# Designs tried in a protein design run: peptides against a protein of PDB entry 6DSZ. Part 14

Target 1, 361 residues: chain A of PDB entry 6DSZ
Amino acid sequence: NYVVTAQKPTAVNGCVTGHFTSAEDLNLLIAKNTRLEIYVVTAEGLRPVKEVGMYGKIAVMELFRPKGESKDLLFILTAKYNACILEYKQSGESIDIITRAHGNVQDRIGRPSETGIIGIIDPECRMIGLRLYDGLFKVIPLDRDNKELKAFNIRLEELHVIDVKFLYGCQAPTICFVYQDPQGRHVKTYEVSLREKEFNKGPWKQENVEAEASMVIAVPEPFGGAIIIGQESITYHNGDKYLAIAPPIIKQSTIVCHNRVDPNGSRYLLGDMEGRLFMLLLEKEEQMDGTVTLKDLRVELLGETSIAECLTYLDNGVVFVGSRLGDSQLVKLNVDSNEQGSYVVAMETFTNLGPIVDMCV

## One batch from the design tools (peptide; made by RFdiffusion4, then SolubleMPNN)

Design b1_p8_7_s3 (from b1_p8_7, 3 letters changed)
Fold by OpenDDE base, seed 5:
Structure b1_p8_7_s3 (fold): chain B 361 residues (1-361), chain A 8 residues (1-8)
Amino acid sequence: as target 1 above (361 residues)
Amino acid sequence: AVATSLSA
């Protein structure tokens, strides 16, 4: 009996921050292939709480808080299309991860999308959306009264979706997505009707965006709308207002990940393929009627980190840099720059022993 | 619409 001591994975492929263990605890959750690591964020650093083996490689990991829940639930989707909703329960020293729902969301018919699996959650927790296959959008309704989550597909006319998010502040769940056709890349919105199981026309669209537009960020109120990140430009659109910037510094390397810093959407972290960390700032203007509008967008170079696969702001200027190619880091953002002009200081480094090669069996 | 049931 060869006990193959499987080396624990060290490459990070996802991270999320929220309140999973309790309403009061700030947690960092880290996905490392088939492994989920749960930490409590403390003034002294990361305290490990639990490690969980998953039944496959984690492809999507999102925290969400349905109405009337005291703490966040965790949605996980694996690369083999196994979905689950997890809850943390603690009774004294006993820690249990409870599966509230599970199932396989694989379709018998469909071309797997070239941009991989995308999973998103409506900010009002009305549904989960999945882009798994070209020309299909899968909806998982999050109804409290339904013990059974009944997923369904809506046909997308747009076959080549690059990225998709749910928008904030919409009466009905509304998606915003970048797609490619023979004429270029475009942004479109759809309302999702749970009742009719169809798309309705969304509030806005923008045809002929930057050819390399790759990411959508949904912006919370008061701004609303979305940010579109390309290779050369960053654009904002909310239906009424359009703003674009083309800072030369972002052309040097592709932005590959982002994370919201402020709950009101005033600041975002951006990471590129060279390990540069940026702050995207949304400058506000208060109108005479008390409405807040976007005045300008600005990008600032903060410094250099490991190449981020994922970023998550914790608290007090501390950021977790999840890296697949290098060592993951806890970094501190400072108000003042160092002698080299960097605002970033490494606090802790987590050694990556190498990329987990998915052996395609 | 192919409904995939997620069981609790």
Scores: peptide ipSAE 0.024, ipTM 0.672, DockQ to the pose 0.030
Fold by OpenDDE base, seed 1:
Structure b1_p8_7_s3 (fold): chain B 361 residues (1-361), chain A 8 residues (1-8)
Amino acid sequence: as target 1 above (361 residues)
Amino acid sequence: AVATSLSA
């Protein structure tokens, strides 16, 4: 009997930063297939707190803080459409991950989208949105007392959604999405009515965006709106302001992930398929009325890392680079560049041993 | 340089 010691998965397929263990602790949560790893970020590095086995491959992992919660809750959706909301509880030395709510959100009818599962949370924690199937947007209302995740579908006329986010600063939950039709790629917004279980017309749309527009970033207040990332361009739109840049440096490789650095959305990390790490900067202009508008967008190359599947800024210029294809890393962003012009220094490397082939013998 | 705007 060869006890094949089941090697733990090492490829990272998601990461998120927030305050999950307490209001004060900064946490890094890492998804490795069916495994969730929870760390506390310390001055000395990552302190492991808990590893959790999930009932399936983690497809979505998002932290959110409902009104009245002292710390973040964790939403997880698996590739088998098992959804849960998790809470961290510690009582002395006893650590429990509590399921506050759960449910299966699979539909009996629907074509699974080719671009995979998208899960998003309204910034005001009014709902979770799921793009699981073409032509459907699933809504999970967030209510404090819900132990069972109830969901409903809204028909989406746009059958080929590329990416979708909830916008910030909207009276009603509002989605912004890139979609493709025979005429090209476009951006549209919809308000989501929980009461009527339908879409209403959103505040804006942008037809005929870049053909390879692939990602939407919702920008928090005071800017609001969204950033659309393509192969050759980065665009901003908020209904009133439009701005586009086409920095040649991003054309060299496809940007595949992003993470917000500043709470106000002034800076974002961008990672491409070559492992280049960029900073996207939103330059502000303060108006006489005290409103803040976007003046310009700028992209700067920081350096090179492992090819990021996901990025998350921790603190003090430390970034976690979650890699599926290579070794994950903790990297430090420096103020000064090295002799090669890089601002990135690897602090720690986490060996990726590749896919675990479960050979059922 | 963006790196100069990193919080310490």
Scores: peptide ipSAE 0.006, ipTM 0.475, DockQ to the pose 0.064
Fold by OpenDDE base, seed 2:
Structure b1_p8_7_s3 (fold): chain B 361 residues (1-361), chain A 8 residues (1-8)
Amino acid sequence: as target 1 above (361 residues)
Amino acid sequence: AVATSLSA
């Protein structure tokens, strides 16, 4: 009986940053298959706090702060549709991860979407949205007065949703999504009525976007709106303003992940399938009335990293590069380039031992 | 609408 010590997973399939352990702590949370790793970000690097075993592969991991919470809560959805909301509690040296809510959100009827599970949280924490199946959008209301979170489905007419996010600054929860039909790819918005459990017409739409438009980034106020990332183009739309850029440098490899750098949404990290790291910059124009509008979009090549599955800007130009295919990294973004023209310096590398092949002998 | 209840 060889007790094969179950090798801990090393491939990263998700990462998020926020204030999970306390209101003051900056945390990095890393999903490695069924394992959640919790770190505190310090000037010295990542301090491990806790590891949590999950009852399945983590498919969605998002931090959110409901109204009246001092710190963030963690939403997790597994690949087998087990959902939970987790809270960190520390009492002296005792660290507990408390389940605030749990349940299975699997539907008896539905075609699992080819693009996989998408889970999103409204920026105002009114609801969680789940795209699990084609033609369905599941809503989990986050109302504190309800002891029981009752999920419901809203039918989507758009069967082939590529990506979806909640928009910022909307009176009602509003989703923005890229979808594909026989005519191409399009962007649409819907307001989500919790009361009526239906979609209402959203503030805007953009038909016939780039054929390979694959990602939606919701942009915070004051800009609002969304960024749509394709193979050849990056576009911004907020209902009033549309801007598109087609920088030749992004055509070389598909952008696969993104992360917001600035709280106001003025900069984003972008990672491609070749491990190139970019900065997307939103240039501001201040109008005479004090309104801030988007003047332009720029993309700058920062350097090369491991192929990112996920990116998280931490602090002080430090970025965590979560990699599934290669070693994860902590990297420093510098103001000045090195001799090779790179602004990226690797600070720490985390060895990826690859997938655990359970050879049942 | 099949309500899936998340228990707290």
Scores: peptide ipSAE 0.023, ipTM 0.646, DockQ to the pose 0.030
Fold by OpenDDE base, seed 3:
Formats: C-alpha cells, structure tokens, sequence
Structure b1_p8_7_s3 (fold): chain B 361 residues (1-361), chain A 8 residues (1-8)
C-alpha cells in the first residue's frame, strides 16, 4: 500500500495582508484551494505559523476589524456558500483558530452569477455584502449586539454586476458597482438601509463607461470615491470629480488584479495577464482649506513577475505575488531601476506544482 | 427576503 502523501495545493487563488495573529504582527494569509496558510512577516522573510484546512474551496477571504477589536478577524466564504468568521487565539505555545460565526448562505432560488462569487466588507464594519446570484445582494449585518448574524437579500435591478465594492467615508453603507445592460457598461451607487432592508439612491452614477470596465477599487479618505479599471482606460469618480486616463501601455494586456499600497489610497499595484506589474499613482492637490483632491492619475510599469492571481503589499517595498498559473513570488520594489529598466527584484520563489487534483478518496 | 442565519 503506497501511501501517496497527497501533495498540498500550491496554486494560489487568494492572499491578504493584515494583523490577524496580534495587533502588532504583520501577517500574510494565503488561500490555496481548501488550505489557508498563515505567516508572520519578519525582516528575515515569511515565518509559517499555522495551516488550516477549510471545508471547501476558498472563494472569498477578507480581513476586517470591528470597533473595539484589537486585531483583525477573517471572513471566509467557500465556493459551496459556507461562510465563517475566524479569530486567531494564542495561549502560550497553543495556537487555536476560533470560529466566531458560521453558516451557509446559499439560496434555494436564484441564478448563480457568471462572474462568480463576490464578497465585500463595509470599511466601517457595519455589514458584509455578497453578490452570489443575479439580481440579489445578500447582506450580513455585523452589529455587536446581534449574537445571530441574520443574512437577508435585497433585490438588485441590475442583473449583470461585473464588480462591486463598499465605498469609504459614507454615512450609510454605500456600494459602488459596474454592471452591464443592453446599452453597455455603467457605474452606479446605492446606499444600503439595514433598517428597511432596501437600497436607497446612492451619491452618484456614471453611465456609459468603457465597454470592458471590469474592476472597482474603493478609495479611502481623503480622496474617497472609486477607481474603475477597464481594458483601455482607468477612471476616477467621487461624485464631485471625474478623471480618466488611457495609457497605451495597459492596452497590451488585461489588468486582472490590484492591491492598495498606501493606507491613504495614494498608490495601487496592478497586475496583468502577461505578468506585468504596474503602479497606479493618485497625485494629490491640497486646497487652501486643507481639503485634498485628486489632481491626476498616473500609471508606471515596474517590471515583470509571475502572472498574478492576487497581489498584496507587505512592508518595506516587499510584495507577495500570488500565482495560480505560475510560481508565487516575494518581490522587492526598488526606487531605482536596474540596467534593464525594471524596479522589481525577485527575492523568493514558491514552486507551483500545478493543479493538484485533490482526489479526496 | 429569505433570511439565511449565520449561527455564532
């Protein structure tokens, strides 16, 4: 009986950075199919802390910090609609991953969306939003007084949502989404009323965006608003200001992932289907009243990496490149380019052995 | 609205 030790999955399908193990530790969390790997980021590199087996393929993985929590909690949704909120607890050398909440969020009715599962968390931790089915938006309230997380659906008139995020700096939880109708692609906002369990009119909309607009990035304060990424253009809108750029370099390959570098939303990493790594820069203008407005958008080519499924900035110019199709990497971003004009240096490479068919025998 | 309960 050859016990073939089933090789662990190596293809990365998600990654996130935050403070999960403690308030002080910087963590990298990596999703590899049904496996969650937890690392502490150190000056010497990635220190493994824990590996967790999940009850299904991880579809959503987001860190969030409710008011009065000292460290981040982890929201996970599986491809089979099992949701959980996880907490890291350490007592001496004993490490436990505690499930604070769990449940199945599958609906008996609805068409599963062609763009797959989208899970988002309100920046003020008022709710989790889920786009699972066409024409439905599921809300999970995150109120401290409610021991039972009661999810509910709101009808969404826009049937073909491409991407959705919660906006920052909104009095009520507000979503911004790209959707497609027979007239093209559009951007719309809705306020989410927890009390009435309905959508109210959002602060702004942008009709007839680029036909291939595919991603929404919510921009934190002081800028606020959202970035919309297409095949040919990158646009910013916050209700008061609109700005668009169409740098020729982004037409060469489709941008497929992004990650915020600066907490204030001044810089974002962008990865495309050719493994090119870009920096998107938000240039600020300070008004005489102390308000900060967006002056311009700029895109810079940093270099080449493995084709990113996900990107996450760690610290000190170090980026984790999570790859599904190739080897994952730790890369260093340099201020100065090398002789080839690249700002990217590979520090460590993690071999991808390809799609391990987990034959669960 | 079918409420799906997440149990804590």
Amino acid sequence: as target 1 above (361 residues)
Amino acid sequence: AVATSLSA
Scores: peptide ipSAE 0.022, ipTM 0.644, DockQ to the pose 0.030

Design b1_p8_8_s1 (from b1_p8_8, 4 letters changed)
Fold by OpenDDE base, seed 5:
Structure b1_p8_8_s1 (fold): chain B 361 residues (1-361), chain A 8 residues (1-8)
Amino acid sequence: as target 1 above (361 residues)
Amino acid sequence: MSALEPLY
């Protein structure tokens, strides 16, 4: 009887930071294939709290806080299109992960998108948006009393969506997305009508963006709008202001992930395919009327890490680097560079043992 | 603000 101890997955495919265990605790949540690991961030490092098995590979993992919730809820979508909203409950030593709502959001008809599953949450928690299939945007209305996640589809004229986010500060839920057509890549916005179950014209569009524009970052107030990350350029647009930079340093490798550092959207971490870590900075200008506008964009090279699949800023300049291809890391961002000119110091490394080859013998 | 200044 060879008990093949099935090694737990070590490759990270998602990470998020928020207040999931309590209102006060800062948590790091890590997705490793079918496993969710929950940590509390402490001055001493990561304290493990709970590990949860999912009935499928985690494809989307997002924290959100509906109005009147004291702590964050967790949305998970699996690669088999099982959706759930999870709540953490602790009663003494008993820790329970409660399913508040669940549903299967698979369609019988549709071409699965080649760029995979995208899941996004409206900043005001009005809906979840899903890009699962070409030419469809799936909407899950968020209703607190509904244990069954019901979804509907809105047809997208744009068949090849590259990335999509909900914008901040919009009266109606508004998506911003990069799409490709025969003429190139473009950015468009749509308002989502829950009542009519259709798209309305969004506040702005930008035709003919960079050919390799790959990511949308929704920027919170006071700036609003979105950042578009390309191979050669980074652009900002909010319907009024447009800014573009083309720093030569980002041309060396494709940026593949990002994470917001400041709650006001003044700083973002960027990771590329070579494991380089950047800071994107939004410089503010205060107008005479007290309005805050974006003055400039800057990119600074911080250093090198493992190739990030996902990044999340914790606190005190500590960043979790979730890696699928290499070892995941906790790194410290320092104000001063080391002798090699790096601002990044590895604090802890988590060995990636690679995919478990289930040799079915 | 410094790009490397900690938030907390």
Scores: peptide ipSAE 0.032, ipTM 0.654, DockQ to the pose 0.628
Fold by OpenDDE base, seed 2:
Structure b1_p8_8_s1 (fold): chain B 361 residues (1-361), chain A 8 residues (1-8)
Amino acid sequence: as target 1 above (361 residues)
Amino acid sequence: MSALEPLY
């Protein structure tokens, strides 16, 4: 009996940063197929803390902090629709990953969306939203005392959702999404009523956005609203302010991932299919009444990395580049460019051994 | 402005 020790997966399919192990620790969590790797970010680099095997490929991985929690909880959804909320517990040297809640959110009926699974969390931790099937939005209410994740569906009139996020600063949980119909791509908002289990009209919409609009970024306060990323343009809308840029540099390759740098949403990292790393900057204007408005959008090329599947800003200009197609990297962003005009320096590279061919023997 | 400079 040759126990072929199956090589552990090395391709990264998700990453997130937050305070999962403690309130004080900065963590990097990396999804590698069925494996979750947990690191503490230190001045010396990434310290491994725990690896966790999941019962299926990780499709969604999001940190969130419900009111009254001292540290972040982890939501995971697998490709087999197993949902869980995980908590890190440490007692001395003993480390446990506790399942606080779990459930299967698969529907008996529905067309799985061709663009895959989308999972989002309301910034106020009122609910989790899932786009699993065309024409359905699944809601998981967040209740602290419930060990069983319960979900319900709300019907979406928009069958072809491209991307969806919860907005910040909304009285009710509000989604913003890009969808496609026969007339093109559009942006719409809906309020989600937990009580009535329905959508209400959202605060704004924008019809006929760029044909290749592919990503929604929810912008925190004070700006609020959303950024819509296309092939040729980046647009901001908050229901009052609209601004669009079309920097020629983004036309060269499709932007495929993003990550917020500043807590206030002033900067975002963008990664494209060529491994180019950009900074998106939101320039503020302070009004005489003390309100902050968006003055301008700017994109800067930082440099080149491995092709990012996911990006996460850690701290002190350090970025984790999670790659599925290439080697993952820790990179340093510098204030000054090198001789080649790059602001990016590779600090560490994590070898990707390629796709795990599941040799079903 | 460098991409890492604080947005003042």
Scores: peptide ipSAE 0.026, ipTM 0.592, DockQ to the pose 0.354
Fold by OpenDDE base, seed 4:
Structure b1_p8_8_s1 (fold): chain B 361 residues (1-361), chain A 8 residues (1-8)
Amino acid sequence: as target 1 above (361 residues)
Amino acid sequence: MSALEPLY
């Protein structure tokens, strides 16, 4: 019996940054198929803290901080629809990952969406939303006292959801999503009623967005609203203000991932299918009444990296580039460009050995 | 302004 020591997965399929180990520690969490790697970000680089095996491929990984928690909790959903909320606990040298809540959110009836699993968390931690199946939006209410994750479905009339996020600054949990119908792609919003278990009309919609609109970014206050990223255009909408740009540089390759740099949503990293790294900048205008509005959007090319599956800004201009197709990287963003006009310097490279073919011999 | 400059 050759125990083939299964090589550890090296391809990154998700990453998130927050304060998971403590309120003070900055963490990088990396999903590699069934493995979760937890690091502390230090001045010297990434310090490994814990590696956790999951009962299935990690499909969703999100940090969130419920009201009155001192540190972030971790939501994980697997490709087998096992959901859990995890907490980090350390007592001396003993490190435990505690399951605060768990559940299976699989439905007996439903067509799995061709665009895969989407999981999102309300910024006010009222609920988790899941797009697992066409024509359904699953809601997991967040309650501190429940060790069992209970979910319910709301019927979604829009069968072909491309991407969905919760908006910031909404009195009720509000989703914003891109969907496709026979007339093209559109953006719509819905309020989610936990009480009635239904959708109410959201604050705004935008019909006939770009045909290749693929991503929604929820923008925090003071701007609010959402950014819609397409192949040719980037648009902003918050119900009151609409702005669109079509920078020629983004037409060369499809943007496939994004990450917020500034807590106020003033800057975002964008990665494309060629490994180009961009900065999206939101220029503010302060009105006489103290209201902050979006003045303009701009995109700047920073440089080239491995093809990002996910991006995470850490701190001090350091970015983790999680790659599925190539080597993952830590890169430094510099204020000044090099001789080639690049603002990106590779600090560390993590070798990707490719897909583990489980040859059942 | 550089993409890395503080947005004042």
Scores: peptide ipSAE 0.042, ipTM 0.624, DockQ to the pose 0.363; fails the geometry check
Fold by OpenDDE base, seed 3:
Structure b1_p8_8_s1 (fold): chain B 361 residues (1-361), chain A 8 residues (1-8)
Amino acid sequence: as target 1 above (361 residues)
Amino acid sequence: MSALEPLY
C-alpha cells in the first residue's frame, strides 16, 4: 500500500494577521487553496496551532472584531460561494474552530465578474460587502445572534468594478471603488443603506483617474479617505484633499498587493510582479486646531523577495511574504541597508512545490 | 529618514 501522502498545497493565495486565538496572541493565518493554517507569532518564529480543511478554495479571508468580542472572528468565502464566520475556542488542550454563522451566497442570475471575487468588511462591522457578479453588490448584514448568513443585492450602475473597499470614519457604511467604462477608469463612492437596501450618493468621486488604476486602499483615521494605486501613479483622496505622486521606480513593474504596517495608516508595504518590496509612507502634518492632514506621499524601495500574492506585517519589522509563484518567506526589515542597499533579510523560506496535480488514482 | 523609522 503506497500511501501516496497527498502532498499538501504549498502555494499561498491569502494571508492575514490579527488576534484570532486570543486577545493577546498575534496570529498569522495562511490560505493554501482549500487549507487554512493558523500560527502564533512568537519571538522564536511561527508556532503552528491548527490546520483546517475547507469545503472549497478560499477566495476571501478577513479578520474582523465586532463590538463586544474579545478577539477577532474570521470571515471566509469559498470560490463556490460558501460563506462562514469562524471562531477559535480553546478549552485546556482541546482546540476547536467553530462555525458561528454560515450561508451560500450564490445567485442563480448574474455574470461572474472577470476580475474575480472581492470580499470586504465594514470597519465598524455593520456589514460584509461582496462583488461577485457584474452590476451587483451583495450585502451580508452582521447580526450577532444570526447563525444563518442572509444576503441581499444592490444594483450597481457601474458594471466593471476593478477594486472596492469600505472607507473608515463614515456615519453610514461607505464603499469606494475603481471602475472602468468606455471613457476610462474612475473612482466613485456610495453610502450603503441597510434599511432601504439601496445606494445613496457618496461623499466624493474622481473621474478620469490613471488608465491602469487597479487598487483601492482605505486609510484609517485620522487621515481617512483612500489611496488609489496605478501603474505610473499613486493618489490620495478624502473628499477635501487630493495628492498625487508619480515615482519613476513603480513604472518598472505593476504593484499587485499591499498591507498596512501602522494601525493609523502611516505606512504600507507594496509588492510588485518582480518581487520588489516597497514602503509607501504618508507624511503627517498637524494643524493648529489639532487636526491631522496628509502632507506628502513617498515610496521607498526596501529590497527584493519572492513574488508576493499577499503581504502581511507581523511585528518588530517581520513580514510574511505569501507567494503563489515562488517560495513564501519570513523576512526582516532593517532600519539600515546592507552593502547592496537592501533593507530586507530573509529569515525563513517555505518551499513551494508548485500546483499539486490531484492525480485521482 | 529610513522607511522603517517611525513617522511621528
Scores: peptide ipSAE 0.031, ipTM 0.622, DockQ to the pose 0.392

